# Peptides against a protein of PDB entry 5D63: the designs that were tried, part 148

Target 1, 292 residues: chain A of PDB entry 5D63
Amino acid sequence: SLRRGIYHIENAGVPSAIDLKDGSSSDGTPIVGWQFTPDTINWHQLWLAEPIPNVADTFTLCNLFSGTYMDLYNGSSEAGTAVNGWQGTAFTTNPHQLWTIKKSSDGTSYKIQNYGSKTFVDLVNGDSSDGAKIAGWTGTWDEGNPHQKWYFNRMSVSSAEAQAAIARNPHIHGTYRGYILDGEYLVLPNATFTQIWKDSGLPGSKWREQIYDCDDFAIAMKAAVGKWGADSWKANGFAIFCGVMLGVNKAGDAAHAYNFTLTKDHADIVFFEPQNGGYLNDIGYDSYMAFY

## One batch from the design tools (peptide; made by RFdiffusion4, then SolubleMPNN)

Design b2_p22_1_s3 (from b2_p22_1, 12 letters changed)
Fold by OpenDDE base, seed 1:
Structure b2_p22_1_s3 (fold): chain B 292 residues (1-292), chain A 22 residues (1-22)
Amino acid sequence: as target 1 above (292 residues)
Amino acid sequence: ASVEEMRALIAQARAELAALLA
């Protein structure tokens, strides 16, 4: 079963992703196929899949950028019916915005079926061009048509997954206490994380004893990421991953505050030094406290 | 920072987090 999370949804046949045109929040904005760049944000192409309680394998799909939802126009079962962005809510009862998402016959890709019409999200003619039509189209769960098969590349982690990544890291102190602030986290590419750091002014900030030292840098970075998230995305129900960590050195006579994020595969954490923008597998401290 | 300073931060963070989640 597909887990709640943020996904980049890529066609199984051609290098095209499900894109909300221009990221517009207007009702009726076309959802189209569009090229993408791997390991980047792909701003208009991120979708929060929210599972509907007590309805098996059924979700709403909220565009992160616009905050609008994938919507089958008039819920029509006619082949070629437009799929658009439209205002909605995560737990709507509107069948135009409810999507049953299950594995395709190939066992790796998914098909996206409208709950009401029973038609499938289709990249019309498998067109790989930017702006290609995505529509509701007749189909079956077992057919192999790649126009209706989609890879769901998960771009987020749950709090539990983040906790697990921290727990397996060798630089965690025996007295470690972690505090989880949110339920789902968009994990940024390091390039984006670094750009937020640069834009925050932290690279030009001066270390000053007590008044602006390691904890201030670390908290300022988290605040910068939080603000970036709020300013960048209209969807709710997720956070941007950026942790604050307190650690003690091996000798036990020095402590440090720093940040951390997740690796690309989401299985491990990497430490981030907000005083210099460096990423480290070993920052020289064992964490006894974190919040994220 | 010193270990003692960080222990104080931990206490503060716990209190602030409790307030945030209330």
Scores: peptide ipSAE 0.023, ipTM 0.495, DockQ to the pose 0.143
Fold by OpenDDE base, seed 5:
Structure b2_p22_1_s3 (fold): chain B 292 residues (1-292), chain A 22 residues (1-22)
Amino acid sequence: as target 1 above (292 residues)
Amino acid sequence: ASVEEMRALIAQARAELAALLA
């Protein structure tokens, strides 16, 4: 079963992703196939899948950038029916915006079926060109047609997954207390995380005893990421991952405040020093507290 | 800051934040 989360949705046949054209929030904005760049933020190609309570394997798909929802035009079952962005809500009853998402016959990709029409999201003709038509099309769950098969690459983690990644890290103190602030987190590439750090002004900030020291740097970084999230995305129901940790050194005579994020595979954490923008597997402290 | 001072400060911040998120 597909988990709630943010996904980059890629065609199984060609290197094309489901893209909301120009990231527009206008009703009727075309959803199209578009090229993507690995390990980057593909701004118009991120979708929050929200499971519908008591409806098996059925979701709304909210475009992260526009805050609009994947919508089958008029809910039509005709092959070639447009799939567009349209205003909606996460738990809508509108069948035009309800999608049953289950594994395809190959066991790795998914098919996306409109709940009402029972047609499938189709990259028409498997066209790999930018702007290629995505439409509702007739099909079956067991067909091998790659035009209707999609890889759901998860770009977010649940709070539980983040907690698990922290728990297995060797630099966690025995007295550790973690405080979870949100339920789902978009995990940024390091390049994006670093850019936010640069844009925050922290690289030029001066360390000053107590008045602007390690805790201020760490909190400022988290605030910068939070602001970036709020300014960048129109969808709700998720946060941007950026943790704050307090740690103690091995000798037990010094404390430090720092940040952390998740590795690309979401299995581990990496420490981030907001005073110099460095990423470290070992920051020299064992964390006794974190919030994220 | 000492470890204990930092723990205390964060505990206070957490309590305030939790109240805002409740």
Scores: peptide ipSAE 0.015, ipTM 0.479, DockQ to the pose 0.138; fails the geometry check
Fold by OpenDDE base, seed 3:
Structure b2_p22_1_s3 (fold): chain B 292 residues (1-292), chain A 22 residues (1-22)
Amino acid sequence: as target 1 above (292 residues)
Amino acid sequence: ASVEEMRALIAQARAELAALLA
């Protein structure tokens, strides 16, 4: 079954993603097909899938940018019914905003069925153009029509997945203790992570003994990422991944504070030095404490 | 920072995080 998380939803037939037009929070904003750029944020094309308790394979889909929800207009079962952004809540009972999401017949892509109408989210005519209509359309679960098949590219990790990534890293001290602060984390591309670092003013900050040293840099970076998240996204129920670590060197005579994020495949962590903006697989320290 | 200084930070962080997650 599909896990709770943030997804980039891509058509199985053409290189088009489910896009909330202009990221607008207005009720009735069209959801359309739009081109996307791999390894970027794709701001209007991220969706938080929240599973409905005790309703198998059924979710709400919240647009991360607008904070509005995928909505089948009037819940109509007519082919060609508009799919729009609309105000809602994560655990709504409104069937216009409830979507059953299950694997398609190919075992890789998903189909998105409206809970009420039993119609499917359809990229009309498989149109790959920007602004192409996405609508509810008649279909079946076993039909192979690529207009109704979608890849769910996971853009986030759970706290448990993050914990697992840390646990298998070779640069963790035997005395390590981690503290989990949130439940679900959007994982940023390095380019975005770096831009936040630049915008924070840290590149111009002066290292000063004790008063503004490694721990201050590391915490300032985490604060900057947190603020960026709050300022950038209207959806709730997730955080932006940025960890703080304290580490000790191999000799045991020096310690350092630094940041870390996850690799693109979410399987490993990569260390980030907030004093120079560098990414490292080995920062020269083994972590004995982290919070993220 | 020195190991000793960072150990002090650990103690402080544990207290603060415990309060945050309570």
Scores: peptide ipSAE 0.025, ipTM 0.499, DockQ to the pose 0.146
Fold by OpenDDE base, seed 2:
Structure b2_p22_1_s3 (fold): chain B 292 residues (1-292), chain A 22 residues (1-22)
Amino acid sequence: as target 1 above (292 residues)
Amino acid sequence: ASVEEMRALIAQARAELAALLA
């Protein structure tokens, strides 16, 4: 079944993603098909899928940017019914905002069925143009119509997945202790991570013994990412991934504080040096502590 | 995490790093 997480949802037939028009938080804002750029944030096109307890394969879909929810207008079963953003809550009982999401017959894509109406989210006519209508439409789970098939590209990791990625890394000390701060993390592209670093002022910060050294740089980066998250997104229930590590060198006579993030496939970590903005597979230290 | 938990973690991290460098 689909896991809780943040997804970029792409049509199986054409290069179009589910987009909340203009990222508006207004009730009734159209959800439309829109082009996207791979390996970027795609601001209006990220959706937090929250599974409903005790209701199999059923979710709410919260737009990360607006904080509003995918909503079938009036819950109507008529083909062509508008799908819009609307205020809501993650665990609502409103069937207009409850979506059953399961694998399609091709075993790779998903179909998105409204819980109440039993109609499916449909890219009308498979239109690849920006602003193309997305609507509820009649269908069945077994049909191969690409207008109703969607790839769910996961853009986040759970705390458990992050923990597993850390555990696979060869640069972890035997005394390692990790502290998990949140449950779900949006993983940023390196370009975005670097831009946050640049905007923080850290590139111009001067290293000073103890008063502003490695730990201050690493914590400042963590704080900058946290602020960026708070300022960028209206949805709740997730964090932005940015870890802090403390490590010791092989000789055991020097320690360092640094950051880390996840690789594109979310399977591994990569180290980030906040003093120079570099990404490294080996930073020269083995981590004995991390928080993220 | 709560603000208090974060503060505690930061303090712990600084202390551990300082101890290793001493």
Scores: peptide ipSAE 0.014, ipTM 0.478, DockQ to the pose 0.309

Design b2_p22_1_s4 (from b2_p22_1, 13 letters changed)
Fold by OpenDDE base, seed 3:
Structure b2_p22_1_s4 (fold): chain B 292 residues (1-292), chain A 22 residues (1-22)
Amino acid sequence: as target 1 above (292 residues)
Amino acid sequence: ASVEELRAALKAAREEYAALTA
């Protein structure tokens, strides 16, 4: 079954993603097919899938940018019915905004069925053009039509997944204690992470013994990421991944504070030095404390 | 962990850090 998380939803037939036009929060904003750039944020194309308790394989889909929800207009079962962004809540009972999401017949892609109408989210005519119509359309679960098949590229991790990634890393001290602050984390590409770092002013910050040293840099980076998240996205129920670690060197006679994020595949962590903006697989310290 | 627990842990960790770098 599909896990709770943030997804980039890509058509199985053409290189087009489900896009909320202009990221607008207005009711009735068209959801359309649009090109995307791999390994980037794709601002208007991220969707938080929230599973509905006690309703099998059924979700709301909240646009991360606008904070509005995928909505089948009037819940109509007519082929060609518009799919739009519309105000809503994560656990709504409105069937216009409830989507049953299960694997398609190919076992890799998903189909997105409206809970009420039983029609499917369809990239009309498989049109790869920017702004192509996405609509509710008649279909069945076993059809092979790529117009109604979607890859769900997961862009977030749960706290448990983050914890597991840390546990797999060889640079963790035997005395390690981790503190989890949130439940679901959007994982940023390094380019975005670096840009936040640059915009924070940290590249120009002066290291000063004790008064503004490694821990201050690391905390400032986390604060900058947090603020960036709050300022960038209207959806709730997730955080932006940016960890803080305290570590000790192999000799046990020096300590350091630094940041970390997750690798592209979300399986491992990578260390980030907020004093110089570097990414390292080995920062020279073993972490004895982290919060994220 | 609660916020209070985190604060306590950070304080303890900072003290440990200071000891390691003294």
Scores: peptide ipSAE 0.017, ipTM 0.450, DockQ to the pose 0.314
Fold by OpenDDE base, seed 5:
Formats: structure tokens, sequence, C-alpha cells
Structure b2_p22_1_s4 (fold): chain B 292 residues (1-292), chain A 22 residues (1-22)
């Protein structure tokens, strides 16, 4: 079963992603196929899949940028029916915005079926051009038509996944205590994480004994990421991953506060030094406390 | 900062963040 999370949804046949045109929050905004750039945010192409309680394999899909939901126009079963962004709620009962998402016959891609109409999200004619029509179209679960098959690339982690990544890191102290602040986290590419750091003013901040030292830098970075998230996305129900750690060195005579994020595959953490913007696999400290 | 000072500082920060996310 598809897990709750943020996904970049890519066509199985051509290098196009499901894109909310211009990221507009207006009702009726077209959802279209559009090219994407690997290892970037792809702003208008991120979707929060929220599972509907007690309805198997059924979700709403909220566009992260606009805060609107994938909507089959009038719930029509007619082939070619427009799929648009439309205002909604995560746990709506509106069948126009309910999508059954299950594995296709190839076992890797998914098909996206409207709950009411039983038609499928279709990249019309497999058109790879920017702005290509995405529509509801007749189909079956077992068909191999790549126009209706989609890869769901997970762009977020659950708190449990983050916890697991931390737990297997070799630079965690035996007395470690972790505090989870949210349930689902968008994981940023390092380039974006670094840009937030640059924009925060931290690169120009002066280390000052006690009054503005390591803990202040680390907290300032987390605050900057939090603000970036709030200012960038209209959807709710997720956070931006940026952790704070306290660590002690091997000798036990020095302590440090620093940040951390997740690696691209979400399996490991990487440490981030907010005083210089460096990423390190070993920051020279073992963490005894984190919050994220 | 000492280990104890860091623990105290980040404990306070954690509590504040937790309250902001309740």
Amino acid sequence: as target 1 above (292 residues)
Amino acid sequence: ASVEELRAALKAAREEYAALTA
C-alpha cells in the first residue's frame, strides 16, 4: 500500500511529471504533464497523499505549493475529462477528489483511479511536451498502457523513518534521546538546504562567546528552515526536515550544537555545521540529544 | 559551551518548538 507522504509523480512512459500549472490555487487550474529536474524541488509537482481512513488504498492528493487538491471535473467518467486543482480538504467525502492508488501490473508503477468514476489519470497520448493534457480516461488495473502508469517518488520521510536513520548512524551517543516534533518531513536537496542557510544571514553571523555560539547557530538554522517552509508552501500536515543535535566529543571534554538532514536515499543522516555551511559524515561529536 | 549548558539550552528550545507545533 502507498504510504502517506509527499510524492513527485512521474509518468512511466515519458519523462514528465504531474504538474499543477503555475502552482495556482484557483479552482479549475489545469493539471498537466511537465518536465522536471532531478534532485531539485520541482515546486509545482509535489503532492501530499493523505490516506482516507477505512477506505482501502484511497487518498486525496494535495498540491504542496497551492494547497489545492487533484480534482476530476464533475466526477465525469467520460474519457478526456479534465483533471484540475480545486479547493478541498484532506479527508473530504467528495468523490471528485478521492483517488484509489495501487500498483500497476508491472509491480513498480502505480495507477491512479478516481474513486467515483473509476477512470484513471492519463497523460493523454503519452505527450511529453510541457503542458500536455492530463485527464480521466477509461482503463483497467491490469493494462500495461504507460499513459496511465506513474512512479511515485517519495520526497518525504515519516518520523519513524527519520528515527531509524538516526539510530543506525555511528555517531550517536549511548545516552541519546530524540524528540520528534512532526509526523512527516519534506527532505530537501542539499542545494536547497544550503540556499536557505545562505539566505538566513548565518554566513555573515559572528560567533560570540555564550551570547551567540554553537547553539544559537543551530537553532537559527532550524528557525530559518521552518520559516522557509511556512513561506513557501500552502499545504499543511507536513514539516521541512532540519534537525538540531547536541553532541559530545570522544574525550568527553567538549560539547557542540549542530544541525543534520537526511541523505538523498533517506537511509542515513548527514551532519550540517551552521557556522560554515559544511556537510560532514563525521562532525567529531556523538549526539546525546536531537529534536527534529 | 559546557555539556550541561548545551543540554539546558536545547531542552528549552525543544520545549518551545514543541509548544509551537501543539
Scores: peptide ipSAE 0.014, ipTM 0.447, DockQ to the pose 0.135; fails the geometry check
Fold by OpenDDE base, seed 1:
Structure b2_p22_1_s4 (fold): chain B 292 residues (1-292), chain A 22 residues (1-22)
Amino acid sequence: as target 1 above (292 residues)
Amino acid sequence: ASVEELRAALKAAREEYAALTA
């Protein structure tokens, strides 16, 4: 079954993603097919899938940017019914905004069925052009129509997944204790992470003994990422991944505070030095504490 | 920071976390 998380939803037939037009929060904003760039944020094309308790394989889909939800207009079962962004809540009972998401016949892609109408999210005519219509359309779970098949590329990790990635890293001290602050984390591309670092002013910050040293840099980066998240996205119920670690060197005579994020495959962590913006697989310290 | 300072921070963080989750 599909896990709770943030997804980039890509058509199985053509290189188009489900896009909320202009990222607008207005009710009735069209959801359309649009081109995307791999390994980038794709701002208007990220969707938080929230599973509905006690309703198998059924979710709301919240656009991260607008904070609005995927909505089948009037819940109509007519082929060609518009799919739009509309105000809502994560655990709504409105069947216009409830979507049953299960694997397609190919075993890799998903189909997205409206809970009420039983029609499917369809890239009309498989049109790969920007702004192509996405609509509710008749279909079945077993048919192979690529217009109704979607890859769910997961852009986030759960706290448990992050914890597991940390646990696999060889630079974790035996006394390590981690503190999880949130439940689901959007994992940023390094380019975005670096841009936040640049915009924070940290590249121009001067190291000063105790008053502004390693811990201040690391916390400032964490704060910058948090603010970036708050300023960039209207959806709630997720955080932006940016960890803080305290570590000790092998000799046990030096300590450091630094950041970390997750690798592209979400299986490992990579260390980030906020004093110089560097990414390192080995920062020279073993972490005995982290919060993220 | 020194090892001692960071370990002190760890202790404080643990105490704060415990208070927040109580």
Scores: peptide ipSAE 0.005, ipTM 0.384, DockQ to the pose 0.150
Fold by OpenDDE base, seed 4:
Structure b2_p22_1_s4 (fold): chain B 292 residues (1-292), chain A 22 residues (1-22)
Amino acid sequence: as target 1 above (292 residues)
Amino acid sequence: ASVEELRAALKAAREEYAALTA
């Protein structure tokens, strides 16, 4: 079954993703097919899938950027019915915004069925052009039509997954205590993470003994990422991954504060030095405390 | 410019940057 998380949803037939046009929060904003760039954020094309309790394989899909929800217009079962962004809530009972998402017959892609109408999200005619119509369309779960098959590329991790990634890292001290602050985290590409770092002013910040040293840099980075998240996305119920660690060196005579994020495959952590913007697999310290 | 217009411009710039540096 599909896990709660943030997904980039890509058509199985053509290189097109489900895109909320212009990222607009207006009710009735068209959801369309649009090209995407791999390993980037693809701002208007990220969707938070929230599972509905006690309704098997059924979700709301919240656009991260706009904070609006995927909505089948009037819940109509007519082929060609518009799929739009519309205001809503994560646990709505409105069947226009409830989507049953299960594996297709190929075992890798998913189909997205409206809970009420039983029609499927369809990239009309498999059109790969930017702005191509996405609509509700008749179909069945077992059909192989790529117009209705979608890859769900997971762009986030749960707190449990992050915790697991930390736990298997070799640079964790025996006294380690981790503090989880949120439940689901959008994991940024390093390029985006670095850009936030640059925009924070930290590259130009002066190290000063005690008054602005390693902990200040690390906390400032965390704060910058938090602010970036708040300023960038209208959806709620997730955070942007950026951790803070305190570590001690092997000799036990030096301590450091630093950041960390997750690798592209979300399986491991990588350390980030906010004083110089470097990414390291080994920062020379074993973490005895982290919060993220 | 509206907030949405500014965000759209920022998106384009960020994705362009990411495509170059990723």
Scores: peptide ipSAE 0.010, ipTM 0.431, DockQ to the pose 0.018

Design b2_p22_2_s1 (from b2_p22_2, 14 letters changed)
Fold by OpenDDE base, seed 5:
Structure b2_p22_2_s1 (fold): chain B 292 residues (1-292), chain A 22 residues (1-22)
Amino acid sequence: as target 1 above (292 residues)
Amino acid sequence: ITDEQLAEREQRLFEKFEEALK
């Protein structure tokens, strides 16, 4: 089944993603097809899928930017019914906002069926233009219509996945203890991570012995990412991935504090030096402690 | 996580910081 997480949802037929128009939080805001840029934050096109307990393969879809939910207008089963953003909650009982999401017949894409109406999210006419209509439409699970097939590209990791990525890294000390702060993490592209670092003022910060040294830089970066997340997104139930590590060198005579994030495929971690903004596969230390 | 479990985690975190960086 589809895992809880943040997804970029792309049409299987044309290069168009499910977009909340202008990222508006207003009830009734159209959800439309829109172009996207790979490997970037597509601000209005990220959706948190929250699985409904005891209802198989059924989710709410919360727009990360607006904090509103995908909603089939009036729950109508009529073909062409608008799909909009609307206020809601993650575990709502409103069938207008409940979506059964399962693999299509091709085994790679998903179909998105409204729980109440049993109609499917449809990119009308397969229109690839910005602002193209997305609507509820009649269909079946086994139908091959690409207008109703969607790729769910996961943009987040669970705490368990992050833990597994750390465990696979060769630069972890035998005494390592990790502390998980959140359950689900949006993973940023390095370009965005770097921009947050730049905007934090850390590039101009002066290293001072003990009073503002490696741990202060690393924690300041973590705080900057946290604030960026809070200021950027209205949805709840997730965090922005930015870890802090404490490590010891091979000789055992020096310690360092630094940051880390996840690689593009989410399978590995990469170290980030907040004192210079560098990304490294080997920072020269083995981590004995992390929090993220 | 319970309050007790959280307190335990935070205590361990604090101790490691003190040992490593102070």
Scores: peptide ipSAE 0.009, ipTM 0.495, DockQ to the pose 0.068
Fold by OpenDDE base, seed 4:
Structure b2_p22_2_s1 (fold): chain B 292 residues (1-292), chain A 22 residues (1-22)
Amino acid sequence: as target 1 above (292 residues)
Amino acid sequence: ITDEQLAEREQRLFEKFEEALK
């Protein structure tokens, strides 16, 4: 079954993603097909899937940018019914905003069925143009129509997944204690992570003994990412991944504070040095404490 | 976890962090 998380949802037939037009939070904002850039933040095309308790394979889909929800207009079962952004809540009982999401017959893509109408989210005519209509349309789970098949590319990790990634890393001290702050984390591309670092002013910050040293840099980066998240997204229920670690060197005579994020495949962590903006697989320290 | 509980936890983490670097 589909896990709770943030997804980039791409059509199985054409290079188009489910896009909330202009990222607008207005009720009735069209959800459309739109081009995307791989391995980047596609701002209007990220959706938080929240599973509904005790309703199998059923979710709300919250647009990360606008904080509004995918909504089948009037819950109509008529083919061609508009799919829009609309105000809502994660655990709504409104069937217009409840979506059953299960694997298609091809075993890799998903179909998105409205819970009430039983129609499917359809990229009308498989139109790959920007702004192409997305609508509810009649269909079946076993139908091979690519207009109704979607790849769910997970852009986030759970706290458990992050914990697992850390646990697999060879640069963790035997005394390690990790502290999980949130439940779900949007994982940023390094380019975005670096841009936040640049915008924070840290590249120009002066290292000063004790008063502004490694821990200050690491915390400042964490704070910058947090602020970036708050300023960038209207949806709630997730955080932006940026960890802080304390580590000790092999000799045991030096300690350091630094950041870390996750690799593209979310399976491993990569260390980030906030004093110079570098990414390293080995920062020269073994972590004995982290919070993220 | 509530916002208040989270804040408390974060505060404790911060204190531990500072202690670890002393």
Scores: peptide ipSAE 0.010, ipTM 0.504, DockQ to the pose 0.060
Fold by OpenDDE base, seed 2:
Structure b2_p22_2_s1 (fold): chain B 292 residues (1-292), chain A 22 residues (1-22)
Amino acid sequence: as target 1 above (292 residues)
Amino acid sequence: ITDEQLAEREQRLFEKFEEALK
């Protein structure tokens, strides 16, 4: 069963991803195949999958950038029917925007079936070129056609997954208390995280005793990430992962405030020092409080 | 997405941050 989350959706046959053309929010904007760069944001190619309550394996797919939804034009069952971005809501009853997503016969990739028409999202002719047509097409769940098979690369974590990653870290104090602020988090590559840090002005900020010290740096970083998220994406219902921690040193006589993010595999956390932009597996403190 | 489109998007975000810092 596919979990709620943000996915980069990649064709199983060719190195092409499901792309909303130009990231446009206009109704009827084509969804197309497009090349992608691994371990980068891929702005127009991220989709929030929202499960429909009491409808098994059925989702809406919201483009993260545009805030519009994957839509089968007129819900037509004709092969070659356009798949477009269209305005909608996460829990719509419009069958044009409802997609049943289940594992394909290979057990790794998924197929995306329109709830109403029962046709499948198809990279027409397996075309790997930028702008290649994606359409509704006849098919079955058990056939091996790679044009209709998609890898769902998870780009986000739930609050529970983040909590689990923190719990596995050896630098957590026995008195630790975590506070969850959101439900689903887009996890950024370190390069993007660092760029946000640079753009925030923090590299040029002056440390001043009490009035602008470690906690101010850590909060400023989180605020910068929040603003970056708000300015970058039109979809709602998710946040950008950036945590704040308070920690105590081994001797118990000094405290520090710092940030943290998740590793690429989402299994662990890595500490981020907002005073110098450094990533550390051991920042020299054990966390007794976090919010994220 | 093309490298050019990505660069343009990142530049726009950078400009917004600069404005916010003033």
Scores: peptide ipSAE 0.006, ipTM 0.388, DockQ to the pose 0.021
Fold by OpenDDE base, seed 3:
Structure b2_p22_2_s1 (fold): chain B 292 residues (1-292), chain A 22 residues (1-22)
Amino acid sequence: as target 1 above (292 residues)
Amino acid sequence: ITDEQLAEREQRLFEKFEEALK
């Protein structure tokens, strides 16, 4: 079954993603097909899937940018019914905003069925053009029509997944203690992570003994990422991944504070040096403490 | 900003990142 998380939802037939037009939070904003750029944020095309308790395979889909929810207009079962962004809540009982999401017959893509109408989210005519209509349409779970099949590319990790990634890393000290601050984390591309670092002013910050040294840089980076998240997204219930580590060198005579994020495949961590903006597989320290 | 503008921005960032990895 689909896990809670943030997804980029791509059509199985054409290179088009489910896009909230202009990221608008207005009720009735069209959800459309739109091109996307791999390995980037795709701002208007990220959806938080929140599973509904005690309702099998059923979710709300919150647009990360607008904070509004995928909504079948009037809950109509008529083919061609508009799918729009609309105000809502994560655990709503409004069937217009409840979506049953299960694997399609191909075993890799998903179909998105409205809970009430039993119609499916459809990229009308498989149109690959920007702004193409997405609508509710009649269908069945077994049909192979790519207009109604969607790849759910996970853009986030759970705290447990992050913990597992850390545990696999060879640069963890035997005394390591990790502290989890949130439950679900959007994982940023390095380009975005770096841009936040640049915008924070850290590249121009002067290292000063004790008064503004490694721990200050590392905390400042985490604070910058946190603020960036708050300023960028209207949805709640997730954080932006940016960890802080304290580590000791191999000789045991020096300590360092640094950041870390997750690799592209979310399976491993990569260290980030906030003093110079470098990404490293080995930062020269073994972590005895992290919070993220 | 529009989806088109966002796409252009992200494309530029992506290209820059890919270039840095070469």
Scores: peptide ipSAE 0.006, ipTM 0.385, DockQ to the pose 0.015

